# Ledger of designs, part 200: peptides against a protein of PDB entry 2AKA

Target 1, 299 residues: chain A of PDB entry 2AKA
Amino acid sequence: MEDLIPLVNRLQDAFSAIGQNADLDLPQIAVVGGQSAGKSSVLENFVGRDFLPRGSGIVTRRPLVLQLVNSTTEYAEFLHCKGKKFTDFEEVRLEIEAETDRVTGTNKGISPVPINLRVYSPHVLNLTLVDLPGMTKVPVGDQPPDIEFQIRDMLMQFVTKENCLILAVSPANSDLANSDALKIAKEVDPQGQRTIGVITKLDLMDEGTDARDVLENKLLPLRRGYIGVVNRSQKDIDGKKDITAALAAERKFFLSHPSYRHLADRMGTPYLQKVLNQQLTNHIRDTLPGLRNKLQSQL

## One batch from the design tools (peptide; made by RFdiffusion4, then SolubleMPNN)

Design b2_p27_6_s1 (from b2_p27_6, 14 letters changed)
Fold by OpenDDE base, seed 5:
Structure b2_p27_6_s1 (fold): chain B 299 residues (1-299), chain A 27 residues (1-27)
Amino acid sequence: as target 1 above (299 residues)
Amino acid sequence: SLAEAIEKIQALFPEIDALVERLKAEE
């Protein structure tokens, strides 16, 4: 089954060339969450590199099809500049920003046209994610006043598809009942069949509070459950704290926390990667028998 | 071009078919 994800990646690349990527119901995982929910940190932790744009407000302004491929070598490639291998992940960040600005202009607007980024690494499992713009309520800078609705409409193009799994990223240090990610997931997946919950910022919760009931799948049950993670703080990112050290600290956090110790083996970024790889592989397996006929009918 | 993209998609069909058959055999 190791070849299933790469095969779907090749399909995604081919369809992206004709502008139909958002309209095709390919098996994929869409990443959704509010601004500052920790989505970028989760994705960077998978790669073990800092490569996503950072800043205030909405940073992701185009869908980013992130294709992680286990390989003996480490480099990145963009579909829009085939043949160029990026080994400096800062250059990857700059290319994402440049390619975003090329299409959206300088007004911090959004575009539904995906950026396709493939990362080869010995440190990743095969995994494809579609990173989507963070949900927001307030326009920043010269963004259009209806930016909230534009983002929502963009997200809906992905998350309404039956073959789209939803990675709903919610911060634990905010009211989870008001999570933008969980709200949109509940809207399009009311039975919780396609949604995987990620709870970030567990280390930033007030003393005497915890997210145990959520992580145990007791508060808002999802068929695919919840996984807690601990990302680097902004201070740690600015201080260039090593991701490997952060992953060790995450493990220590879960093992030492009275409310999470019993869940520690089913928490953390490495476990999340494994689960997502398995979920995507299984999802492709389940959908692949009908995929050939569907593809033929869409051409 | 559109023609090139269609050709690339069609070139994947044999691989898809082979994988589908393998998966059916593993059931």
Scores: peptide ipSAE 0.257, ipTM 0.840, DockQ to the pose 0.830
Fold by OpenDDE base, seed 4:
Structure b2_p27_6_s1 (fold): chain B 299 residues (1-299), chain A 27 residues (1-27)
Amino acid sequence: as target 1 above (299 residues)
Amino acid sequence: SLAEAIEKIQALFPEIDALVERLKAEE
């Protein structure tokens, strides 16, 4: 089963070359969440590198197909510049920004055309994620007044697909009942069959409050449950705090917190990565026979 | 091109078929 994710990656690359992503229901995980929900930090924690664009407002403006591949070597490559190996992850960030700007211009517009990035690393499990633009209701800069709907329409192209799993990222320090991620997930997955909940910013909750009921799957039940994570603070990111140190701090947080200590072995970024790998692998196994038949019928 | 992409997809079919059969055998 170890080869299932790489096989789907090859299919995904082949279809990306056609430019027709709309007609394919490939088994994949789409990452959704409001702006500043912590999506980028979760993805960077998987890789153990800072490589995603940062800033205010809509940072992710194109879908990013992130293919993580376990390897003895560490490097990145883009589908749009084949043969170039990136070993400096700052250059990876710059390439994402440049490629985004090339298509969207300087007005901070969005485009549904994906960027395909593959990262080889000894520190990752095989995992493919599609990072999507953060949901927002407020246009910034020269964005059109309907930017909210443009983002929503883009997300819907992915999350409405039956073979798409949804990684719904919600901050704990905001009203979870009003989570943009959980709202869109509930709209397209009303029975909670395809949605995995991620709760960020657990360390930023008001004193005397906790998200225990959510993490125990008692408040807003999802079949696939919830996983809590603690990301680096903005101060830590700006100070270039090592991700390994941040992961140790995350572990300590869960173990030391009275409300979460009993869940600690089922929380944190390493556990999330493992769960996503397993769920994606199993999902591919279940869907691959049907996918093969569909592919044959389309040729 | 579309033709090239189709060719690439078709080239994967034997591998897909082999994996599907292996998965069925493991069930």
Scores: peptide ipSAE 0.248, ipTM 0.834, DockQ to the pose 0.765
Fold by OpenDDE base, seed 3:
Structure b2_p27_6_s1 (fold): chain B 299 residues (1-299), chain A 27 residues (1-27)
Amino acid sequence: as target 1 above (299 residues)
Amino acid sequence: SLAEAIEKIQALFPEIDALVERLKAEE
C-alpha cells in the first residue's frame, strides 16, 4: 500500500508546477523560527547529511519543500531538474544555492517560489516539511530595509492555512516568551492546535538553568507539546563531527541531565522525526477526504 | 504549464479515492 505522505508529495509536486496561484490547502508542516534558531540543523539531522546552505543571516531565502522518503537507496532529486539523481549531498547544497540565486539574485533577497527537494534514504521516515526563511529584524548585506516584513508575509502565506501544521523552532538559550517562532504561531494558531514546539540549544543554556517546565508543557502549553533537541555546534561541524555521533551525544545529553533524564525517551531528533511522521500521517488522514472534495470543485 | 499540472492532479484522483475508501473502511 502506498503511504499517505508519498501521495501528498505527488500532489504537492503537481501544485508546485502551477505556481503561486494554487490556493490549495495541502496538509503540510511549515518550519518557522528566528535566524540561527537551529532549523536547518534539525532538518539535516533527519537526513543524516550536510546538505542545506550555511551562513550568517538569512540562509533560507525561498521556501524549501523537503520531502523525506524512506527507501533502500540514498539519493536526492529536485523538481526543477527532473531526471538528475544527486548522491553527493554537497552537490545538493550547491544546487539549492544556485537555484535560490537564479530567482532572487545575489542581493540576498527572498522569493516565495518554493524549491522542491526529495530525499530518498534508508535512514529517514516519510516526512514532508516546508523550511521557511528565518525571521529577522535586521537587514543584512544588500537586503531591502523591509525584509522583515517580506519574510513575515511569506510565512503567513503558509502558516495561516488551516491544514498547515507549524513546527515552531526556538532556542533554549533565549527567552522563550520572546521567541519569534512562538509569537507567529500564537498569532495564527491562538489555541495551540496546529503548533509543535521544538526547543534547540539545550546544551547551551547557562549553568543552573534548564527548560524543564517548557519541555513538560507547563510554561507555554501547546496541545501537541514540545520536543527538545541538541544539534551539532558550529565547533562540532568544523571538527567534522558526523551526525551519527551527534545523535549519540544528544541521547547521552538527555539521559545524563538531571532535569531531562525523566523525559529522555520523549526527546531528541529521532523521537522528533517519529512524532512528526505520525502527526503528519494522522493529519493527512483527517484532511484527505475534504481535500479531495476541494480539488474536485476547483477543477 | 497549468494544463499539465491539472492533468497530473487528475491522474492522482483514483489513488486518492482508493485511499479515502480504505480509510473509511478502517473506521
Scores: peptide ipSAE 0.275, ipTM 0.847, DockQ to the pose 0.750
Fold by OpenDDE base, seed 2:
Structure b2_p27_6_s1 (fold): chain B 299 residues (1-299), chain A 27 residues (1-27)
Amino acid sequence: as target 1 above (299 residues)
Amino acid sequence: SLAEAIEKIQALFPEIDALVERLKAEE
């Protein structure tokens, strides 16, 4: 079963080389959430490196196909820069920014054309995620006034596909009933069959409040449930706090919190990574027989 | 090119077929 994700990665790379005109619905996980929901921090925590663009407003402006591959070596490579191995993850961040700006220009516009990044690491499970632009209602800089709708239209190109799983990222310190991630997921997956909930910022909730009912899948039930995580604070990121230390602090948070202690073994970034690997593997297994027939008919 | 991409996809067919057959055998 360990070969299923790498096989789909090779298919994904081949189709990406042809351009977006391939109507093949490949099994994938799309990551959705509002701006500042903590999506980028979750992805960086999987890798254990700082490598995603940072800043105010819309940070992700193109879909990022992030292919994590368990390996004895640690390096990254881009599909658009074949043969170049990146060992400095700061250079990975700079390449994402440069490639984004090359296509979108300096106006902070968006493009539906994916960036394909593969990361080899001994610290990751095999996992492919599509990081999508954060949903926003407020244009920043020279962005067009309809940027909200442009982002939504881009997201819909992914999340409407039947073989797309949805990783819905919502902050706990905001009203979950108004979560942009859960709203868009419910629009395209009304029965909650394709959606996995991630609850971030559990450490930033008001004193005397908790997200226990959500995490226990009692408030807004999803078939695939919810997983809580604690990301680094902005201060910790700016101070270049080690991700390994942050993951230890996350574990301590869940174990020590009266409302979450009983859930601690089913919470946190490492558990999320494991669940996503299993969910994607199983999803590929279920779709692969049909995918073979579709491939034959489209070629 | 499109031709090269098609060739790459077709080169994966034997692996896909083998995996599909393995999955069917596990049912």
Scores: peptide ipSAE 0.273, ipTM 0.849, DockQ to the pose 0.812

Design b2_p27_6_s2 (from b2_p27_6, 15 letters changed)
Fold by OpenDDE base, seed 4:
Structure b2_p27_6_s2 (fold): chain B 299 residues (1-299), chain A 27 residues (1-27)
Amino acid sequence: as target 1 above (299 residues)
Amino acid sequence: SLQESLAKIEALFPEIDELVERLKAEE
């Protein structure tokens, strides 16, 4: 069972070389959410490093296939620069930005061509995620007026696939009923079979309010449920607050909050990572026989 | 190239088949 995710990673790498025309429905998890929903912070918390581009507006402008691999060593590799091992995660961030700009130019445009990043670390579980551009309605810079629809179309290329699980990231300090992530998930997964809900910014909710009903799966039921997380604040990120310390603070938050204490063992980034690993592994197990047959038919 | 990618995929088939059979045996 432990070899299932690495095997699919090898398939993903092989298919990435074929380009966009490969109508292959690989078992994967696509990460969706509005801009500033906290997607990048969730992913960085898994790795325990700052390595994703930050800024205002559309930060992720190409799909990022993030392959986390448990290893005795810590380094990153890009598929587009094979053989180069990155040990400085700031250089990883710079490479993502450079590779994005190389394809999209300086106009803050988007491209559907994925960046493939593999991170080896002793601190991660085997897990592959596809980070997608944040949904927005506001063009930035020289972006075309229809950038919202371009992003949506890009997301739909992933989330409409039957073997794609959806990690829907929504901030708690916004109207969850109007969450971009949950809306797109509901559109392509109306029965909530493929969607895992992540609720961020629980620490930023107004006093006297909570997301208990959502986290208990009572408000907008998903078969795979919801997991709450607390990410570092922008101030903490800018101040380079240690992610380990942030994870401890997250645990303390859930344990000390009257509305979430009873859920604390099923909340937080470490639990989310574990759940995603299990969900992906099980999903691969269920889909691999069919995938094998489909691959054979295409040869 | 497409040909190289297809060859890489085909090279994974024995491993896939082994895993599929193992999974079936565990059910």
Scores: peptide ipSAE 0.185, ipTM 0.795, DockQ to the pose 0.787
Fold by OpenDDE base, seed 2:
Structure b2_p27_6_s2 (fold): chain B 299 residues (1-299), chain A 27 residues (1-27)
Amino acid sequence: as target 1 above (299 residues)
Amino acid sequence: SLQESLAKIEALFPEIDELVERLKAEE
C-alpha cells in the first residue's frame, strides 16, 4: 500500500496543471485553524526544516499542497518551477513568498490557486497535506474588510468535499469550545467522521490546568481522536532552534507531565505523522475505486 | 496543455486499475 499516496500525488499534479476546472474530489487532508494556532509549525516539524513564511497576521494566503515523500535525498520541488531542485530551505520559503505575491499582489489578499510543493526527505513519511489560510476576523494592512469571509469560502471549497479529511489545529491555551478549527469542522462534519484534532501549545497552558479530557476524547469526541503536540516557541523559531532538539523536548514534556504521561506514546509530532500517513493511506484505499470511475467519466 | 494533462491522467489508468484489483482481492 506504500504506493497509494504517490499515485494520488501524480493525479493531483496532473489536475493542478489543468487548472481549477477539474472538479475531482481527491482524497486529501486539509489543515485548518485560526491565526497563530500553530499550523505552520506542525508542518515544519514534519519536514524538520524552516521553510514556511513567517510574520504577523495572515501568513498563508494561498493553499499550499505539501507532498511529503520519503527519500534517501533531501530536496524540494515546485510544480510551477519544474526541474529546479531546492536544497536550501530558505530558498523554498522565498519561492513560496514570491509565488504568493506574484498572484495576490501587494495588498496581502488571498487566492484559491494552490502552490504545489513536494519535499523529498529521509525524515518524512509519505504524506500529503493542504495547508489553508488561517481563519481571522481582523483584516491586516490593506486587506479587504471581508477577508474573513473570503478565507472561509476558500476553506469551504476543500472541507466540504466528502473525500477531504480535516486536520483541525487548536491551541490549548485558548477556549477549545470556541476553537475556529473545531467550529468549521463541526459545520461540515457534524458526526466527526472526517476530523482529526490537533492540540498545540500544551506547554503554554495556565498552571493547574490541562487538556487531558480533550486528549482522551471525552470532552468533544471525534471518531478519529485528538493528538497533542508541542511546537517551538516564537523565541525558539527566531533563534533558529533545531527542530530535532525541539522534538526531543516535546517527548520529554509529555513523559514528565502528570496529566499526559499515560498518553505520551500517543502524543507528539512523530506519532501525528504516523497516524496521518496511515489514515490517508486507508482513506485512499476506500475511495480509489470510486475515484477511478469518476476519472473515466470526466475524460 | 489541457491535452497533455489529460494524457498524463490517462497514462495512470493501468496503475490505478492494478491497485484497485489488488485491493479488491485483499477484501
Scores: peptide ipSAE 0.201, ipTM 0.806, DockQ to the pose 0.806
Fold by OpenDDE base, seed 3:
Structure b2_p27_6_s2 (fold): chain B 299 residues (1-299), chain A 27 residues (1-27)
Amino acid sequence: as target 1 above (299 residues)
Amino acid sequence: SLQESLAKIEALFPEIDELVERLKAEE
């Protein structure tokens, strides 16, 4: 079973190589969330590197298929840039930006054509995620006036698929009932069968408030539950705080918080990685026979 | 190209089949 995720990665690459969305429901995890929900920080914490574009508004403007592969070496590869190994993750960031701008232009438009990025690292578990543009309600800059609907339509191309799991990223310092991530998840997964909740910004909640009921899966129940994480603050990011140190601080946060101490072993970025790896592996196992049959019918 | 992608997919069938059979045997 150790090779299930890498096998699906190879399938993803094969379908993505033609620059079109595959008419194949591959087992995958789509990451959804509003702008500034903390999605990029979650993904970077998995890798332990700063490599995603940052900025105001929508930063992710194309789907990013992020394939994490456990390896003895650390480097990144793009499907669109075959043969080039990136060891400097700042160069990875620049390549994402350049490749995005090549297709969308400089007007901050979006494209449904994925960028495929594979990261080999000794510090990651095998895990594939599709990072999607952050949901927005208001166009910024030179964005098209209908950008909200364009983003929505793009997200729907992924999250409506039956074999797509949904990683719904919501900030704790905002009303969860108004979470863009949970709203779209509820629309396409009304029974909460495919949705995993991630609660970010737990350290930024108002004094005297907590998200205990959410994290205990008592407020808005999901079959797959919720996992809380604490990302680096903007100050920490600007100060180039080491991600390893941030992970230690996250652990300390949960262990020391009166409302979360009892949940600490089921919280944090490392636990989230393990859960996602296991859930994706199991999901692939369950869907692989059907996928094989579908592939046969399309060839 | 489409042809190249299809060829890559077909090349994975033996591995997929092996894994499917292994999974069935574990059930």
Scores: peptide ipSAE 0.195, ipTM 0.802, DockQ to the pose 0.728
Fold by OpenDDE base, seed 5:
Structure b2_p27_6_s2 (fold): chain B 299 residues (1-299), chain A 27 residues (1-27)
Amino acid sequence: as target 1 above (299 residues)
Amino acid sequence: SLQESLAKIEALFPEIDELVERLKAEE
């Protein structure tokens, strides 16, 4: 089943040219969460490189189809500039920003047109994620006052599809009952069948508090469960702390924490990657026969 | 173009069919 994800990647690339109005429900994982929920850090930890735009407010302004491909070599390619191999991931970040600005302009607006980025690396599992703009209620800069609804409408184009799995990213240091990610997931997946919960910022919780009940799937149960992660702090990112060192610190955090030690083998970024790879592979397996028939009927 | 994209999709059908059949055989 090793070729299932790459095959779907080629389908995604082909359909990207048709535009978002393609009534094709491809098996995929959409990443949702509020602004500053830690989505970018999770994705960068998968790659082991800093390559996503950073800043305040809405940073992701177009859907980013991130196709991770296990390979002996490490480089990135964009669908919009075929043939160019990026080996400097800072250049990848700059290209994302440039391509975003090309379509959205300078007003920090959003566009539903995806950016397709493929990353080849020996350090990744095959995995495709669609990073979506962070949910917000407060416009920044020259953004329109209805930006919240524009973002929600964009997200709904993905998460309402039956073949779309939802990676709901929520920070532990905020009230989970008010999690934007879990709210939208509950809206479109009320039975919790398509949603994987990610809990970030576990290291930033107040002393004497923990997210054990959530991580044990006892508070807000999801069929696919929850996985806790610990990302680099903003200080660590600014200080160029190595991601490998951060992953080691994450492991140590779970092993040493009284509330999480018993869950440590089912927590952390490496485990999350494995779970997502397996979930996506299985999901493609289950949906591919129906997808084939649907494709035939549309041609 | 749309036509080019559709052609690319059609070109993937043999591979899709092969994978579907393989998956069915594994069940």
Scores: peptide ipSAE 0.191, ipTM 0.800, DockQ to the pose 0.756

Design b2_p27_6_s3 (from b2_p27_6, 15 letters changed)
Fold by OpenDDE base, seed 5:
Structure b2_p27_6_s3 (fold): chain B 299 residues (1-299), chain A 27 residues (1-27)
Amino acid sequence: as target 1 above (299 residues)
Amino acid sequence: SLAAAIAEIEALFPEIDELVARLKAEE
């Protein structure tokens, strides 16, 4: 069972070499969320490193296929520069930015062509995620006026696929009923069969309010449920607060909060990572026989 | 190249088949 994700990674890499195929339906998890929803922080917390581009507006401008692989060593590799091992994750960030700019130009446009990044680490579980551009309503800088629709069209290429699981990232300090992530998930997965909800920024909610009903799967029920997380603040990130310390603080938050204490063992980044690993593995198991036949017919 | 990518995919089929067979056996 442990070998299923790496096998699909190899398939994913091979298909990447032939370009993005609209009919590609590999078992995968697409990460969706509004801008500033906290999706980048969630992904960085899995790795335990700062390696994703940061900034205001649209930061992710190409799909990032993030392949986490449990290993005895820690390094990253890009499919577009095979053989180069990155051990400095700042260099990883710079490479993502450079590779993005190479294809999209400097106008902050987007491209549907994925960047494939594999991270080997002793601190990760095997997990593959496709980080997608954050949904936005307002163009910034030199972005085209229809950037919102371009992003949506890009997302739809992934999330409409039957074998695509959806990691819907929503901030708790915003109106969850109007969450961009949950809206798009509901559009393509109306029965909530493929969607995993992540609720960020629980620590930024107004005093006397909580997201208990959402986290208990009572408000907007998803078959795969919701997991709450607490990420580092932007101030903490800028101050280079250690991710390990942040994870400890996250655990303390859930344990000490009256509304979340009873859920604490099913909350937090480490639990999310485990759940995603298990769900992806099981999803691959269920889909692989059919995928094998489909692959043969498409070649 | 496209040809190389196709060859790479085809080279994975034996491994896929083995895993599928194992999964079926575990059911």
Scores: peptide ipSAE 0.247, ipTM 0.841, DockQ to the pose 0.842
Fold by OpenDDE base, seed 4:
Structure b2_p27_6_s3 (fold): chain B 299 residues (1-299), chain A 27 residues (1-27)
Amino acid sequence: as target 1 above (299 residues)
Amino acid sequence: SLAAAIAEIEALFPEIDELVARLKAEE
């Protein structure tokens, strides 16, 4: 089972060269959520490094195929610049920005052409995620007024595929019923079979309120359930609080919170990473026979 | 190139077939 994700990664890399017209429904996890929902922080917490673009407005403007690979060494590689090993994750961030701008221009437009980033690390489980642009209703910069629909159309190219799992990232300090992530997930996965809910910003909820009912899968049930996480605050990020300390604080948060302590072992970023690894592995296992046949028919 | 990509995919078929066979045997 350990080789399933790497195998799919190799397929994914190969298909990236063929272009968008390949009707290949590869088993994958698409990450969806509104802007500022905490998607980037979740992904960075998996790696334990700051490497994703930050800023106002749409941060992710191209799909980012993030391939995490457990390794004894720590470095990153881009498919578009083969042979270059990045050991400074700030340079990784800069490369994402540069490559994004190369295709979309400086107007903060979007492109459906993925960026393929592989991160080798001893601190990660094998996991591939497709980070998608954050859903927004408000154009920023020189974005076209219909940017919302462009983003949605882009997302739909991924999330409508049967072999696509959906990581729906929603902030707890907002109305979950109005979560952009859960809305789009419900649209394409009405039975909640492919959706994994992530609830961020649990530490930012109003005093006396909690998301226990959501996390216990009682409010908006998903077959694959919900996992709560606590990301670094913007203040913590600006203050360069290390991710290790943040993960410890997250653990403490769940353990000490009266509403969540009983769930603590099934919450937090490390648990999320484990679950996603398992879910993806199992999903690949289930889909690989069909994928093989499909591949043969298309070549 | 497209040809190169196809070749890369085809090169994975033996590994895929082996894994598929293993998975079927476990069922």
Scores: peptide ipSAE 0.235, ipTM 0.833, DockQ to the pose 0.786
Fold by OpenDDE base, seed 1:
Order: sequence, then C-alpha cells, then structure tokens
Structure b2_p27_6_s3 (fold): chain B 299 residues (1-299), chain A 27 residues (1-27)
Amino acid sequence: as target 1 above (299 residues)
Amino acid sequence: SLAAAIAEIEALFPEIDELVARLKAEE
C-alpha cells in the first residue's frame, strides 16, 4: 500500500498535461475553508517550511496540487518546470506567486488551472492535497465582484467528485455553524462520509470556551471525525517562528488544556498528517479498481 | 501533448494492475 499515493501522483501528473477537460475523479483530498481559516498554514506545517504565498485576502488563487513524498532528500519540483529542483523554499513561494500571476494576471483573479508542486522531504509522509482558494465574500483589489462565486464554482469542481475527500478547515474562534468549510462540505457530502474536519485557532478561542464537543465529534458528526491543530499566529509568522517550535507548542497546548488533554494524542499537525496519509491510502485502495476500469474505458 | 499524456497513463496500467491484484489477494 506504500506505493499507492505515488502511483496516483503519477496519474495526476499525466492528467495535468491533458488540461482542464479531463473527466478526472482521482482519489484526492481537497482542502477547503474560508479565507484565513489556516489552510495554507496546515500545509506548511506538514512540510516544515514556509513556501506558500502569504498576504491579505485570497492567498491561494489557483488550485495547488501539493504532492508530499517521503524522501531522503529535501527539494521541490513543479510540473510546469520539470527538472528544476528547488531547495530554497522561498524560491518555491516565489515560483507559486509567479506562476499564479502568469495565468491570472495582476488583478488577483483566480484560475482553475492547478499548480502541481511536489515536495520531497524526509520529514513528510506521502500525502497529496489540493489546496483550494479560500472562500470569500469580499473582493480585494481588482478582483471581480463575483469572485465569491468563481471560487465556489472552482471548489465545486473538486469537492463534488465522489473520490474527492474533503479536508474542511474551520477556525475555532468563529461560529462553527457558520463555517464556510463545513457548509460546503455538507452541501456535497450531506452524510459526512468524505469530510475530515480540521479545527484551527483553538488557541484563539475566548476564555471559558472550547471546541471539545466538536473535536469529540458530538456536535457536527463526521464519519472521519475532527482533528484540532494550532498553527502559528500571524505574529509568529511575522516573527519567523520556526515551524518545529510551533509544532512543539501545539503539542504543549493540547496536553496542557483541560478540555483537550484527553484528546491530545489524536490532535495536532503530526497526527493529522498521519491520519490523512492513512485515509488517502485507504481511499486509493478502495477506488483504484474502479479508477482502473474507468481509465481503460476512456482511453 | 494529449497523445503523450495518454501514453503516460497507459504506461502506468501494468503497475496499477499489479497493485490492484495485490490488493485483491490481501482481501
């Protein structure tokens, strides 16, 4: 089963070359959430590097197919520039920004054309995630007034697929009943079969409040449950707090919090990564026979 | 090109088939 994710990665790469018109239902995990929900931070925490665009408003403006591959070496490669190995993750960030701007222009528009990024690292488990633009209701800069709907339509292209798992990222310091991520997940996965909940910003909740009921899967039950994480704050990011240190702080947070201590072993970024690896692997296993048949019929 | 992509996909079929067969055998 160890090779299932890499195999699907190769399929993804091949299909990416075909363009937008491919009827693809590859087993994958789409990451959804509102702006500033912490989606990109979760991904960076997996890699242990700062490599995703940052800023106000919409950070991710194209789908980012992030293929994490466990390797003895650490480097990144883009499908659009094969053969170029990036060892400086700042350069990775710049390339994402440049490639995004190349397609979307300077108006901070969005494009449904994915960026395919593969990251080799000894610190990652094999895992493929599709980082999608954050849901927003407010256009920024020169974005079109219907940007909300454009983003939604883009997300729907992924999350409506039966073989797409949904990583729904919701901040705990907001009303979860109003979570954009959970709303869209509920829309396309009403029975909660394909959705994994991620609760961020647990450290930013008001004193005397907690998300225990959510994390225990009692409030808004998902078959695949919820995992809480603590990302770096904006202050931490600005202060260039090391991700390793942040992960240690995250562990400490869960262990020391009265409401979460009993869940601590099933919380945090490392556990999330493990769960996602397992979930994706199992999902590929379950879907691969059907996928094989479908591929054969379409070729 | 589309043809190249198709060829790449087809080239993966043996590996896919092997994996599928292995998975079935493990059931």
Scores: peptide ipSAE 0.242, ipTM 0.836, DockQ to the pose 0.767
Fold by OpenDDE base, seed 2:
Structure b2_p27_6_s3 (fold): chain B 299 residues (1-299), chain A 27 residues (1-27)
Amino acid sequence: as target 1 above (299 residues)
Amino acid sequence: SLAAAIAEIEALFPEIDELVARLKAEE
């Protein structure tokens, strides 16, 4: 089954060349969450590198199809510049920013046209994620006044698809009942069959409070459950704190916390990566026969 | 081109068929 994700990656690349109108419902995981929910940090923690745009407001302005491939070598490749191997992940960040600006212009608008990025690394499991723009209610800078609705419409293009799994990222230091990620997931997946919950910022909760009931799947049950993670703080990111050290601190956090110690083996970024790899692999297995039939009928 | 993309997809069919067959045999 190790070849299922790479096979779907090749299909994704081929369909990207056909254009946006390829109505092929490929098995994939879409990442959704409010602005500053910690989505970018989760993705960077999988790679072990800083490579995503950072800043205030809407950081992700185009869908990013992130294809992680386990390899003995470490480098990145973009579909829009085939043959160029990036070994400096700062250059990867700059390329994402440049390619985003090329399409959206200077007004910090959004575009539904995906950026396809493949990362080869010995530190990753085979995994494909679609990072989507963060949900916002307030336009910033020169953004269009209807930016909230534009983002929502873009997200709906992905999350309404039957073969799309939803990685709903919510911060623990805010009211989970009001999570934008869980709201949109519930709208398109009312039975919670396609949604995986990620709870970030567990280390930023008020003293004496915890998210135990959420993580135990007792408060807002999802069939696929919840996984808690602890990302680097903005100060740690600005200070270029090593991701390996941050992952060790995350493990220590769960093991030392009275409310989470019993869950520690089912928490954290490494466990999340493993679960997503397994769930995506199984999802491809279940959908591939039907996909093959659809492909034959369209070609 | 669209034609090239279609050809790339068609080139994957034997691999897909093999994987689907293997998955069905494991069931």
Scores: peptide ipSAE 0.253, ipTM 0.842, DockQ to the pose 0.780

